# Peptides against a protein of PDB entry 5VZU, part 218

Target 1, 271 residues: chain A of PDB entry 5VZU
Amino acid sequence: GRTLEDIFHEHMQELILMKFIYTSQYDNCLTYRRIYLPPSRPDDLIKPGLFKGTYGSHGLEIVMLSFHGRRARGTKITGDPNIPAGQQTVEIDLRHRIQLPDLENQRNFNELSRIVLEVRERVRQEQQEGGHEAGEGRGRQGPRESQPSPAQPRAEAPSKGPDGTPGEDGGEPGDAVAAAEQPAQCGQGQPFVLPVGVSSRNEDYPRTCRMCFYGTGLIAGHGFTSPERTPGVFILFDEDRFGFVWLELKSFSLYSRVQATFRNADAPSPQ

## One batch from the design tools (peptide; made by RFdiffusion4, then SolubleMPNN)

Design b2_p29_3_s1 (from b2_p29_3, 16 letters changed)
Fold by OpenDDE base, seed 4:
Structure b2_p29_3_s1 (fold): chain B 271 residues (1-271), chain A 29 residues (1-29)
Amino acid sequence: as target 1 above (271 residues)
Amino acid sequence: METHKHTGEYTPELAEALELAKEIIEKLK
């Protein structure tokens, strides 16, 4: 029978061969696309930019974090054998904050899984409801043939008189001040620990987090086969560090800001 | 036995099976 060593060697040979094919394919057809850094907006959760991640066996990844209203996106700048460059590796829903439990319950993977899956179901319901409103709105533009209703003549209805009934004091409709959703106050840092059974390449991750959000991560087989989105948790540690917990993969990726200043990386101002 | 679809790492089940098999191999030496 194949030894476990044979299986390991075959798999390592496949990974090396794939890495070699990828690097060799790059040497033959490098289409360079200029990457522009996204402009920072006042409402951005943190400054957008390039982040260095350590992810699984692939080692070093570069992602660009950008903000799009109540959504954030991590776009792969570096590709891997599973997911090519330019794909959105993570999508974060800034509407759906994840509240982490106490530090003892954070060690329980099943508790984190429950919390994330409950939020996933809410997001799915909201998408279905919003899809129905968008669907019903398109159905009513039947072409109303504007039949030209003929101009019936203005009958001069008469001038009836003056009676001055008193102005009842129409009570001011209390302006329901729509409680402006206070921008999610950067709460005091909460103690943070990975759940038991979540793998991290580096145990040196921040032990406090500012806030967490629901997100989805892109996963795919080798050669970008059967791409799917899996649920996860975006963890904001600070201005320069975030993490992503891949729930189904039971893995954690730490991303740190690339501190290098890029000359001429700013997007041209829309003239 | 699938590798993680994004990490290229062994699934936890495969990693555990590999560690168990290493332990078995070490006990058989």
Scores: peptide ipSAE 0.023, ipTM 0.480, DockQ to the pose 0.099
Fold by OpenDDE base, seed 3:
Structure b2_p29_3_s1 (fold): chain B 271 residues (1-271), chain A 29 residues (1-29)
Amino acid sequence: as target 1 above (271 residues)
Amino acid sequence: METHKHTGEYTPELAEALELAKEIIEKLK
C-alpha cells in the first residue's frame, strides 16, 4: 500500500513541479490586476476585507471576504495548484444558521455531519421550489393589450343614517403567554471545539464562536481538475477571525484579517 | 492515480505526512 511517506513524496514532487510551472509561466506574462476592497455596508456580518489563511504546503493564502445580501463569499486572491486566483473558495448562505450542539456533542463528527447535511437538503428543496415559481411566473405574461378602459361616471354619495345601540360584550382577553424569546445573549460566544477527526494545522483556534452558517467550499485536483462544491460550516469567531469546516475533507481552515492598511484600496465610486 | 481533490489544504493523510515531516525536520535541528 502507499505509505504516508510515499503520498507525501508524490504530492510534494507534484506541488514543486506545479509551483515551478506557475513561476516560470508568470515570468513570461505578468498580468497585474488591481484589487479593490469591497465597500462596507451596515448590514454586513463583519467588515469585508482581506483575510489570511494558513493553507498546507501552499503557505500563506489571501482570501477576500465580501457580502452579497444574504450570501458571503471568500474569493482567492492568491491561487494554489488546485484552485486558481479569482475563484470563490467559499460561498456562505447567511439565511441558514447552524446551531452547534453542546461542547460534548460538538466533538462528535457524525452529529455535525448530520446537522450540515440536513441544512444542505433544506437548501436544495428551497432551490427546487424557487425554480418552479420562477418557471411558472414567466408563462403568464401574455401581452396585456392595454384596452383604454372608458371613464365611467362619478355616481353620487348618498346619506348619513343614524342609529346608536351600545352592546357591552366583555370578551375576556385570553392571556397569550408570549413565549419570551430569550434574548439571544449576543455577548457570550458559544464554546467551540473541532470534532474529533477534523484536522487543523494549528490547535490554536478560538475556543468560542459567535455564529455559524451553512456554506459550500470549492475543491479541485491539481490544475483545477474536476472542480466541485462540498458542504461545510462557516464559523464566525470575531470581527477579525472566521473558520471553515470542510465536512467531506474533515479539515478546518482558519482565516485572520490582514491588519495592513492599504492606501487607495477603496473601489472607485461608481461614476 | 485518483488526484485527490483538495482545497489547497492537505487531505488528512497529507496533513499527517506533513506533521511527520516537521517532526523529522525538528529532530534534524
Scores: peptide ipSAE 0.042, ipTM 0.610, DockQ to the pose 0.090
Fold by OpenDDE base, seed 1:
Structure b2_p29_3_s1 (fold): chain B 271 residues (1-271), chain A 29 residues (1-29)
Amino acid sequence: as target 1 above (271 residues)
Amino acid sequence: METHKHTGEYTPELAEALELAKEIIEKLK
């Protein structure tokens, strides 16, 4: 049977070969593109910027996190043999918060899977409903030939009169107990643990998270073959750290902010 | 061979193989 060592050696050999193919292609045509950091907005979940993923034999992965209204995006700055640079590795729906259960139930992968798949189904329903509204709006711009409707005469507005009767009735003000919307406790992190059977490269991940959101991740075979979006969980730990749980792959990615300041990395102001 | 689709991360099987490989390398030093 294949050993874990055999699987490792075959995978490493394939990665080396793919890296060699890419490097040899780059020797013929290196395209340098300037990367601009996205401007920070006050409504951004955290400061946008560059984050470092520590993924094994691929080495250092750089992802740019950016905010686009109620969506966040992770863009690959570094490519790998599966997913080239410039691809959206993660897309996060900031409208769909994931509520993690207690620590005991967080260890259950099937419970996390249930929660994520329920949110995925809601997102799919909302997309179908919004697609119908956008479709019906385009159909009504038939060219209304402006037939010149004839000037119908101004009928005189009759002046009907004043009658004033004063009825008093003093109905009691029913106390509408305004259910105080408990302010979302934005401050206290929830205890966090990975489900059993989710692979993490580093067991040194934060054991407390601030917020979780539904998202999708991009997966592909070598050479970007058969790319697809899979469901996952974006986990905000703090201002400088986030994770992504790849549900179908049973894996967890940890990303840490690149602390380097880049001169002239800001997007040119729109003139 | 089912071409395992990757994110840039390892499958659980490959992650386990990597930890085993690290242990082997440490024992060979």
Scores: peptide ipSAE 0.039, ipTM 0.614, DockQ to the pose 0.096; fails the geometry check
Fold by OpenDDE base, seed 2:
Structure b2_p29_3_s1 (fold): chain B 271 residues (1-271), chain A 29 residues (1-29)
Amino acid sequence: as target 1 above (271 residues)
Amino acid sequence: METHKHTGEYTPELAEALELAKEIIEKLK
């Protein structure tokens, strides 16, 4: 079988080769693209902008966080050997909140996996139902051939009689005490810990989170081979920090706001 | 060769391989 040493060497050799190929291509053709900061909206979960992540062998990565109604998007500003710049590294569905369990159950990867996969299945069902409604609406504009089929007469079906025995079975509606959704205490984040077996580049991640959402992340092989979306959890820690748990990869990425002030970074007003 | 799909983050397998490689390097010093 492959040893852990073999896996490390094979991956590092391929990564170095890919970095060399990309760097050598840049020396021959540098295309500069101006990046504009997305405008802030009142309904944005946090201020949109640039966030930095540290991806070990890839180094410093820059992601633009933006909001698009009930969706958030992380767009790669820096490319890597797997995923080029301009790709949507994360897509977050702000409609589908993830409720993390208590700290004891948060340590269980299988519990987090169950919760995320249940939400993924709901999102898939909603997409299928919405696809059916959009499909059925287009089919019915067949030409109205207005053939006037003749008015066949209303046969008066007879008035069956009134026997209204009022069975008063007063089944008391058991007050299903709707478990009052404890108002999400708007101010105090919940305690947060990574599940056992989730790899983190930094052990110094926030131990309290504000809220979590279902999302998908983009994964690919070197050279952007076989790109796919994998399920995960977007974790909002605060105004300047978020994380993403890559469920299938059993990894956690931490992103911190770039605090640098950019002059003239605002998008030009549409003329 | 099944190209390992990743984000630039280490898979648990690659993270373990990296720690093993560090231990090997330390033993060679």
Scores: peptide ipSAE 0.045, ipTM 0.627, DockQ to the pose 0.092

Design b2_p29_3_s2 (from b2_p29_3, 18 letters changed)
Fold by OpenDDE base, seed 5:
Structure b2_p29_3_s2 (fold): chain B 271 residues (1-271), chain A 29 residues (1-29)
Amino acid sequence: as target 1 above (271 residues)
Amino acid sequence: MRVSKSTGELTEELKKALEEAKKIIEELK
């Protein structure tokens, strides 16, 4: 039978070949695309920018983190044999916070799985409900039979007079209940540990996290075959570090900010 | 066809096979 070694060798040969194909594309036709850094917004969870992923069998992963209202996106700057550059490797729903349990229960992969899958189901329900409202609105373009309703004569309703009583409606200034800015809990980060059975390439990950969100990661076969979204957890550690737990793959990716200052990397102002 | 994430993490099976292969290579030195 095929040994685990045979399967490993075959897969590694395929990965090397795919990596070679990707690198050999540089010899024939280099399309240079300028990368622009996303503009920072005040409401951004952290400063957008370039992040270096955990070193993998594919090598250096560079991801652009950007914010889009209540969503964050990790866009691949570096491609790999599975997922080409420009793909959204992670999509984060900033509406759906993941509450991690205590440190003891964080070690339980099944508990994390339960929490994430419950959030996934809520997200799916919200998408179905929003899809039904958009569907029902299109159906009622029945052909308006243009029945030529006859021109009934507009009777001149008489000009009733100008009684301009100035009602001093002293509209009380409704107390704008200042939506209490939930104090950005400069809270001591919650203790963080990976669940048992979640593989990390680097055990040197932050042991405290600020907050977690539901997200999805892109997975595919070699050559971007059968791409699908898998559930996961985005973990914000600090201003310069985030992680992603790939739930179904039982794996963790750590991303660290690229500290390089790029001159003229700002997006052109929208004209 | 193995579905993988963008980070190119080897499946746990492939990681085990890699560690076994490393041991064999070390024993052959």
Scores: peptide ipSAE 0.028, ipTM 0.557, DockQ to the pose 0.114
Fold by OpenDDE base, seed 1:
Formats: sequence, C-alpha cells, structure tokens
Structure b2_p29_3_s2 (fold): chain B 271 residues (1-271), chain A 29 residues (1-29)
Amino acid sequence: as target 1 above (271 residues)
Amino acid sequence: MRVSKSTGELTEELKKALEEAKKIIEELK
C-alpha cells in the first residue's frame, strides 16, 4: 500500500513540478504588474500593506492587506500551485466580530467551529434580507404612460370642528434601567491559543490577540481547480501581525508586516 | 480521490502524516 511517506513525497514532487512549470513559463511570457500600496485611511483597522505569510512547504508568500469600508481583503502577491497571484486569499467581514471564549475553551476546536458557523449563518441571513430589499425597489419603475391631466375640480375646505376636553391621567414613570453597554475595553489583548488539532507551521505565534473577525478564505486544488470559499477567523494580534484560522482545513496561517520601505509605491493620486 | 484543497499550504492530513513520519524516524534513531 502507499505509505504516508509515499503520499508526502508524491505531493511534494507534484508541488515542485507545478512550481517548476510556473517558473519555466517565465522564460516565454513574463507579465510584470506594478503593485501599488493602498493609501491608509484613519478608519482602517491597521495600516494596510504587504504581509509575509509563514506558509508551510510553499515557502514565502506575500499578501497585500487592504480595507474596503467594513471589509478587509488579503490579495495574493505571490501565487502558488493552487492559487495564482492576484486572487483574494482572505475576505474579512469587519461587521462580524468573533468573540473568543476563555483560554480553556479556546483549546476546543468544536467550540470555535460552533461560534464561527453561527456567525456564518447570520451573515447568510443578512445577505438574503438585503437581497430582497434591493429586488423590490427595482420593480416599480413601470413606464408611466403619459395619461393626460384631467382637470379635477377644487373640492371645498371642510370646517373647523371643536374643543375636546382635558383628561389628566398621571401614569407613573417606569424606571427603564438602561443596561449600560460597558465600553469595550479596546486596549487589553485577550489570551490566545490555537485549538487542539489546528496545525500551525511554527509554534511561535502571539499568545495574545486584540480582536477577531469572521472571514472566508479561498481554497483550490492544483492549477486553481474547483476554487471555493471556506469559513475562518481573522485574528488581529498587533499593528504588524495577523493570523487566519482555516476552519475546514484545521490550519493556521501567520502573517507579519514587510518592514521594507518602498519608494514610489504609492498609488497615483486620482486626478 | 478526495482532491486535497489547500491555500497553498500542505493539507492538515499531509502535515499530520509528516509529523507521524518524523516521530517514526526519531524512534528508529
């Protein structure tokens, strides 16, 4: 039978071969695309820019993080045998914060899975409701046929009817105890640990996180076959580090900011 | 054949297989 080692070697050989095919294609048709860094906005969760992914056997991956209102996107700058450059490797919904449980319950993959899938169903419901409102609004522009203005007569001004009386009734003010929304303590990092059975390349991930959000990641077979979006968790550690938990893959990817200063990498100002 | 979908990473199945293989290699040394 095939050993686990045989399966690993076959997969590594396929990855090397695919990488060789992609690199050998460079000899015939190099498409150079200029990369522009997205401008930073004051409402951005962190400074947008280039991040280095610590992916496994594929080596160094570069992702551009950008913000688009209430969405963040990770775009592959480097392609791999599964997902080509320019694809959105992650899409983050900044409206849907993931609340991590305590550190003990964070070790339970099923608990994280439950939390993420509940948020996924809420996102799906909101998309269905918003799709109905957008659908009903377009239907009523039937062509107003220009029917001619019939001169409807000036109906008369009906009268000033009178005086009705003063009744006093002194209903008691029910004390609506406004549950004070405790201001989300934005400052202290929550203790963070990966669930048992989630693989990370390096155990050297941050053990505290600032916040987490629902997101989807792109997965595909070799040659970008059967691409689909899988649910996951975007984890903001700090200004320079974020992670993504791929729920269905049971994997964790760590991303660190590229500290290199790029001269002339700013997008041309829209004239 | 379950097409192993990945992000550009080794699938968790392959990572686990690699970790098991490493343990076996360490036990054989």
Scores: peptide ipSAE 0.032, ipTM 0.613, DockQ to the pose 0.085; fails the geometry check
Fold by OpenDDE base, seed 4:
Structure b2_p29_3_s2 (fold): chain B 271 residues (1-271), chain A 29 residues (1-29)
Amino acid sequence: as target 1 above (271 residues)
Amino acid sequence: MRVSKSTGELTEELKKALEEAKKIIEELK
């Protein structure tokens, strides 16, 4: 019978062959698209830009990290046999912070799974509720009754109504306690370890994380077949490093900022 | 057998099948 090693080798050969085919297609037709770096905003969790990821059999991936209000997005700059360039490899919901347990409980994959799945359910509920509010607002376009022709306005005269006294109602200025937007507490870094059974290409990942958020990753078969979003955890390590835990895949991807300076890579100012 | 659709890693189904096969091999020794 085929050994598990044979199946693994056959699969790795297929991935290598597909990667080779995709790379060799560049010899026939290169479509160049200019990539612009996202503009940095003051409210961005970290500086947007290019990050290099190294995970699994695909090797090096380049991802553009960008911020969109309370959402972050990783967009593939490099494609792979499963997911083409320009796809959103990760989507992060910055509204849904993941609180990691203590270091001992972080080793428990089931605990991380529980936490992530609870957040996933909240996100689904919020999407359903927001979908209902948007749905009910469209139903009340009753038939526009044909407004009858505007009858001519008769010019009746301005009667001078009298001098109503100014009541000095001294409305107390209600102290609008400006809810001081707690400055995004640069949360003290917490000890970080991958759960047991989560595959990392390298054990050389940061052992302290700043913040974690709920996110989803895009997964697809070869040729972008049956694309789906899988739950995961976005882990901010520092200004230049983030990770993504793919919960269902039990895998970890580490991304590091591309330190190269790009000339003329700034997005054109919105005219 | 599905491979990780994005990471190119073995899917959990494949990992489970691998573990089950390892277990069978150990039970046969």
Scores: peptide ipSAE 0.028, ipTM 0.536, DockQ to the pose 0.085
Fold by OpenDDE base, seed 3:
Structure b2_p29_3_s2 (fold): chain B 271 residues (1-271), chain A 29 residues (1-29)
Amino acid sequence: as target 1 above (271 residues)
Amino acid sequence: MRVSKSTGELTEELKKALEEAKKIIEELK
């Protein structure tokens, strides 16, 4: 069978070859692209910006976090041999909050997996229903030939008729039970622990979280081969830290805000 | 061949192999 050593050597050979190809391409053509920080909006979950990810052996990755209504996106600023720069490494659905169980049940990977897969199925159903409404609306605009409608005439005025009585029918306004948006408890974050068998590069992750959301992560083979979206959990720890649990990979990535102030990093105002 | 799909992270198998290799290197110093 393939030994761990054989797998390691094959991966290292491929990684070295990919690094060599990338470096050789850079030596021939360095295209510098200016990166602008996304503008902050009042409805943004946290301030958008640059975050450093601690991905395992590949080192430091830089991700741009941005908000797009009820979606958040992590875009790779640094590429790696699997996922090139400019790809959306994570997509977060801010409509689908994940409630973590108690600390004891958070250690159970199967419980987290169940919760995430149930949310994934709801998201899939919503996409199918919304796809049907968009499909039916486009079919019926056949070209209505604008036949010139003729000038039909001015018909007349008449008259006044009278009194009828005010029937009191007191239709009870049905109490639309406004589902009380439970006030975002600005309180102490929920105790947080990674499930058993989820690998983290560092055990030094925050032990409390503010909220969690359903998301998908991008995974691929070397050279961006067979890219796919895998389900996961976005974990907001604080204003400067978030995590992503890659469910299928059983891995956790911690992202921390880049504290560097960039002069002239603001996006030009849309003219 | 199951193409090892990753985020840019080493798979757990490759992480284990890397930690074993580091251990061997430290034992050889």
Scores: peptide ipSAE 0.030, ipTM 0.590, DockQ to the pose 0.093; fails the geometry check

Design b2_p29_3_s3 (from b2_p29_3, 15 letters changed)
Fold by OpenDDE base, seed 4:
Structure b2_p29_3_s3 (fold): chain B 271 residues (1-271), chain A 29 residues (1-29)
Amino acid sequence: as target 1 above (271 residues)
Amino acid sequence: MRVSKETGEFTPELKEALEKAKKIIEELR
């Protein structure tokens, strides 16, 4: 009978062959697009840029991390047999911070799953509520029949009425102390461990994390068939490293900043 | 135990089975 090893080898051979076909078919028609590095903003969680990651059986990938207000985005620079280059491999909701439990409870995959799915449901509710506000705003454009109201010219007159005294009501402007949104204190890193049953290709991951956020990852079949967004956890380790826990896949991807300076990679200033 | 049709990745169950199989192979060597 087929061994698990035979099935593994057959699948790895298929993935290697698909990757080879994908890389070799483009040898004759490489459309080179210049990739610009995203401009850094003061409010960016970390410096945007290129990150090298590991994803499941596909191995090494390059992702561009960029920030878009309260959202972060990982865009694939390297394609794979499932997801072509230029697709958003991860979308992070920076509004939805995940608090990891203690180290003992972090080992429990079901606890992490519960926390992530509760946040997923909140995000879904907020999207439905925001969709209703956008829907109700469109309904009130009933056709205003612009009846041409006639231009009647009425001219009248002058009356001067009088001297109303300046009441000095010195209403003290209550100092609305704008509660300065305390810059999100780079909280002391919390101890971090992967849940039991989450596979990592690299066991050498950071054992402390700064912040975690809800996110979604893109998954698809071979040839980008049935693309779907799966729930996960974005884990910020430091300025140069982040991870993504793929909840349904029970897998972890570690991303490390590409320590290279690219000449002329800056986005053209918006003129 | 299948390859995920949605990801082309091994399902968690297949990954666990493969890691168990590797461990058994290592213990038999």
Scores: peptide ipSAE 0.019, ipTM 0.394, DockQ to the pose 0.089
Fold by OpenDDE base, seed 5:
Formats: sequence, structure tokens, C-alpha cells
Structure b2_p29_3_s3 (fold): chain B 271 residues (1-271), chain A 29 residues (1-29)
Amino acid sequence: as target 1 above (271 residues)
Amino acid sequence: MRVSKETGEFTPELKEALEKAKKIIEELR
């Protein structure tokens, strides 16, 4: 009988072949587009830029991490047989922090799934409420025919006078010692482990994380068929590493910053 | 990321394309 290893090997061969077919089909019509690195903003969770990711069987991918207010985006720089380049592989909601349980309970996939699905439901409710407010506001601009009622000249009301004397009350400057909010200690990251049954391409992932957020990942069939957004967890490890847990796929993708310096990669200032 | 639809056998077309790709790789060695 075919072993699970044989099936996996065949699946890897299929993915390599699909990648080859797609790349070879474009060989005669290559359009080159310059990629610019997003500028860093002070409020960015980490420096934006290029990250090297692994999508299990898809191999090596390059993603651009960028920040858009309270959202982060991972944009595919390299396409795969399922999702072309330029697509948003991950979208992170920085408003919705995921609190990981203790290390023992982190091993329970059902517990992580519960936590994430509860956050997903909150996000869905907020989107429905915000959609209703935007919908009701547009309905009432019926064209009020502005009849031009005539400009009556309303009169100049008078210049009341000057006098109020400056009372000198010399109230002592109480030294409000602004308790310098100690910059939230770049605290020892929470111990981190993948849930049982979540596959990682590499077991060499960081065993501590700084922060986790709710996010969605893009999945599709070959040729970008039936694209959908699935729930997941963005895991910030450090300035140069993040992960994404794909709940439905029971998989983990690790992303590491590309340390290469790019000359003239900055976006032109919007004129 | 991929949605795995088919745990099935490679289509005849995919098998033929794999054999062609293997041959090209072998000729490049």
C-alpha cells in the first residue's frame, strides 16, 4: 500500500511541478515590477519589510509585512500554485490581542481554537454594527431642492468693553511627579509551544513569544480557485521573527526578516 | 496557503508532465 510518506512525496512533486509549469508559462512574457519597502512609522509594532516564510509543503516564500493603522498585512512577494504574488496571505487585527494560556494548556488545540473563534465572533459583530451605521447614513440624502430663500442682512451686534483685572494668584506649582510609566518592560516573552497536531516545517521555532493577535489567512485551490479567509493567530516572537498559526489547516508558518540591505528600495515620497 | 482537495492519484497529464520534468532535470545534471 502507499505509505503516508509516499503520498507526501508525491504531493511535494506535484507542488514543484505546478510551480515549474506556472513559472515556465510566464517565461515568454515577464513583467518586472519594482517593489518598494514601506516606510517605518513610530507606531509600527516592528519594522516593516521583507520576511522569509515557510508554508509547509510550498517551501520558501517571501512576504512583505506592512502596517496600516491597527492592521498588519503579509503580502506575497513570491506566488505559489494556489495564491499568486501580490495577494495578502495574512491580515492581522492589532486591536484583537490573543491571550495564550499557560504552556500546558497551549498544547490543547481545542483551547486555542476556542479562544480564536470567540475573537472571530467579536470581529464579525463589530463589522456588522459598523456596516449598519454606514448604511443608514447614506439613505437620507434625498435631494432637498434648496429653494434660494433671500439673504436678509443681519445686523452688527456691538463691541462690549475691556476691563477685567488680572488677579495675581500665585498658586505654587505642585510638583506633579509624572510617574514616568516605566516603558512596559520588554518583559521576558511568554513561554510558547505549538498545540499538539499543528504541523511545523521546522521544530526550531522560538519557544517564547511577545504578543499574539487575531488574524486571517488566505487559502485557495490551484490557480487561485475558491479563495477564502480562514482564522489564525499571528505570533510576534521578536523584531525579526513572527509566526502564523492556520487553525483550519492545523499548520504553522515561521517568518524571519530578510537581513539584506536594499539600495534605493524606499518608496518615493508621495508628491 | 493550499487547500488540499485531492489525496488522490496524479492525473495522467500530471504524471506525463512529471516524467518530462524529471528528464529535463536529469539532462541538466
Scores: peptide ipSAE 0.010, ipTM 0.382, DockQ to the pose 0.144
Fold by OpenDDE base, seed 1:
Structure b2_p29_3_s3 (fold): chain B 271 residues (1-271), chain A 29 residues (1-29)
Amino acid sequence: as target 1 above (271 residues)
Amino acid sequence: MRVSKETGEFTPELKEALEKAKKIIEELR
C-alpha cells in the first residue's frame, strides 16, 4: 500500500514541478507582494486569517479567509497551475445557510446536491430581482424641467369645530400570533460525514460541524483557462477549521488555521 | 483540472507541461 511518505513524496514532487512550471513560464520573475491580514470585526463568523488547505491532488494551499458583510472569501495566497495567487478560490454567502440532514441522509450525495442546487436557484432569483431594481432607477432621470410651480396661496382651511361624540366601540384585541422566531441554533454542533463518493485526500476531518453555508468555488483549466464558479458547501467545523465541498467535482477540501503570528502583517490604517 | 475527472490521470496539458519541465531541468544539469 502507498505509505503516507509515498503520498507526501509524490505530492512534494508534484508541488516542486508545479512551482517549476510557474517559475519557468514567468522567466523566473518572482514578484513578491505584501500580504495584509484582514482586520477582525466583532460580527465575523470566525477570526479572519491564513488557513492551510488540502486542495485535492494539487497540494498544500494557503488561503486567506476574510469577511465582507454577509459574504466570506477565501483568497489564494499560493497559486496552482489552474488558479493563480490572488484569486478568490471560494466565495461564501452567509445569507444562505445550508441545513444538513441527519447523518444517514448526509451520506446521500444526491440529497446534498438537491439542497445546494435549490439554494443556488434562490441566489440566482435574488440576483435577477436586484438587477431589475438597479436598472429601472437609472431610466427616470429625464430632465426635470423645473417649471416654476406658481405659489398657490395657502387657503386657510377653516377650523371646524369640536363635535365630541364618544363612540365606545370595544374592538376586540386581535391575538397577535407571535411569529415564533425559530431560535438561530447557532451553537450546537451536528454530526458530520462526507457523502458517499465525495473524495477527501484525508479521511481525518472533523465529524462534527457548527454550521454550513452555500458557496461557490473557482475552477479553471491549466493557465487559468475557462475559469468558472461551481456550487459548493462551506462547512464551519470550529474557530480554526473549515471545509469546502466541491459539489460538481465531488471533492472536499479541509482548511486549518495557520497558527504562526506575523509581525507587521496588519493592514495600515487608512489615513 | 490537473487530473482527469474520469481516470485520475494527469490531463494531456499537464503531461505536456511536465515533459517541458523535465526537459528544462535536464538542460539545467
Scores: peptide ipSAE 0.017, ipTM 0.409, DockQ to the pose 0.162; fails the geometry check
Fold by OpenDDE base, seed 3:
Structure b2_p29_3_s3 (fold): chain B 271 residues (1-271), chain A 29 residues (1-29)
Amino acid sequence: as target 1 above (271 residues)
Amino acid sequence: MRVSKETGEFTPELKEALEKAKKIIEELR
């Protein structure tokens, strides 16, 4: 029977060979692409930009974080043997906040899994409902054949209906109870711990998080085989750090802002 | 062997090389 050690050695051999194949291609064909930093917007959750992440055995990777209305995107700047550069590694739905439980219940993976899967089902329902509205609107432009039905002149009469008295119905102003938008408490960061059985490459992750959102991560086999999106949790720690919990993989990736300033990295203004 | 510039996907030739490499690793098992 294969030992856990045999499986580990086999996986490491595959990974080393994939890395070698991937890196040896640079010696034969360099393709340069200019990368522009995304513009910052006032409504952005944090400043967009480059983040360094760690993906298990793959090592150090660079991801660009950008904001697109109610969505955030992590785009790979560095590729790996599984996912090429330019792929969207994470997509975050900023409409769907994840509320983490207390610190004791955060250790329970099944509780986190329940919360994430409930949000995933809501997202699927909203997508189905929005698909129906877009479908019904296109069907009714049947060509109205303008048959010119002739102008029959029917002249009927001006009956003078009488002087109905102005009833002063004092409609009480229904107190529109303005549902007090509970001020989005810029909640003090909550204590954070990874669930038991979620692997982190670095145990040195922030123990306090600002907010969490539902998202999906891209996974693939070596050579970008069978790419799929899996559910996860985007965790905002601070202005310079975020994480992603890969729910199905039971793994955590930490991302930290690249502090380097890039000159002339702004997108050209649309002329 | 190139990653497709347009799709970011591995070229068919690279995918084939990866599958050959996997088979070699499997044969070494």
Scores: peptide ipSAE 0.012, ipTM 0.383, DockQ to the pose 0.133

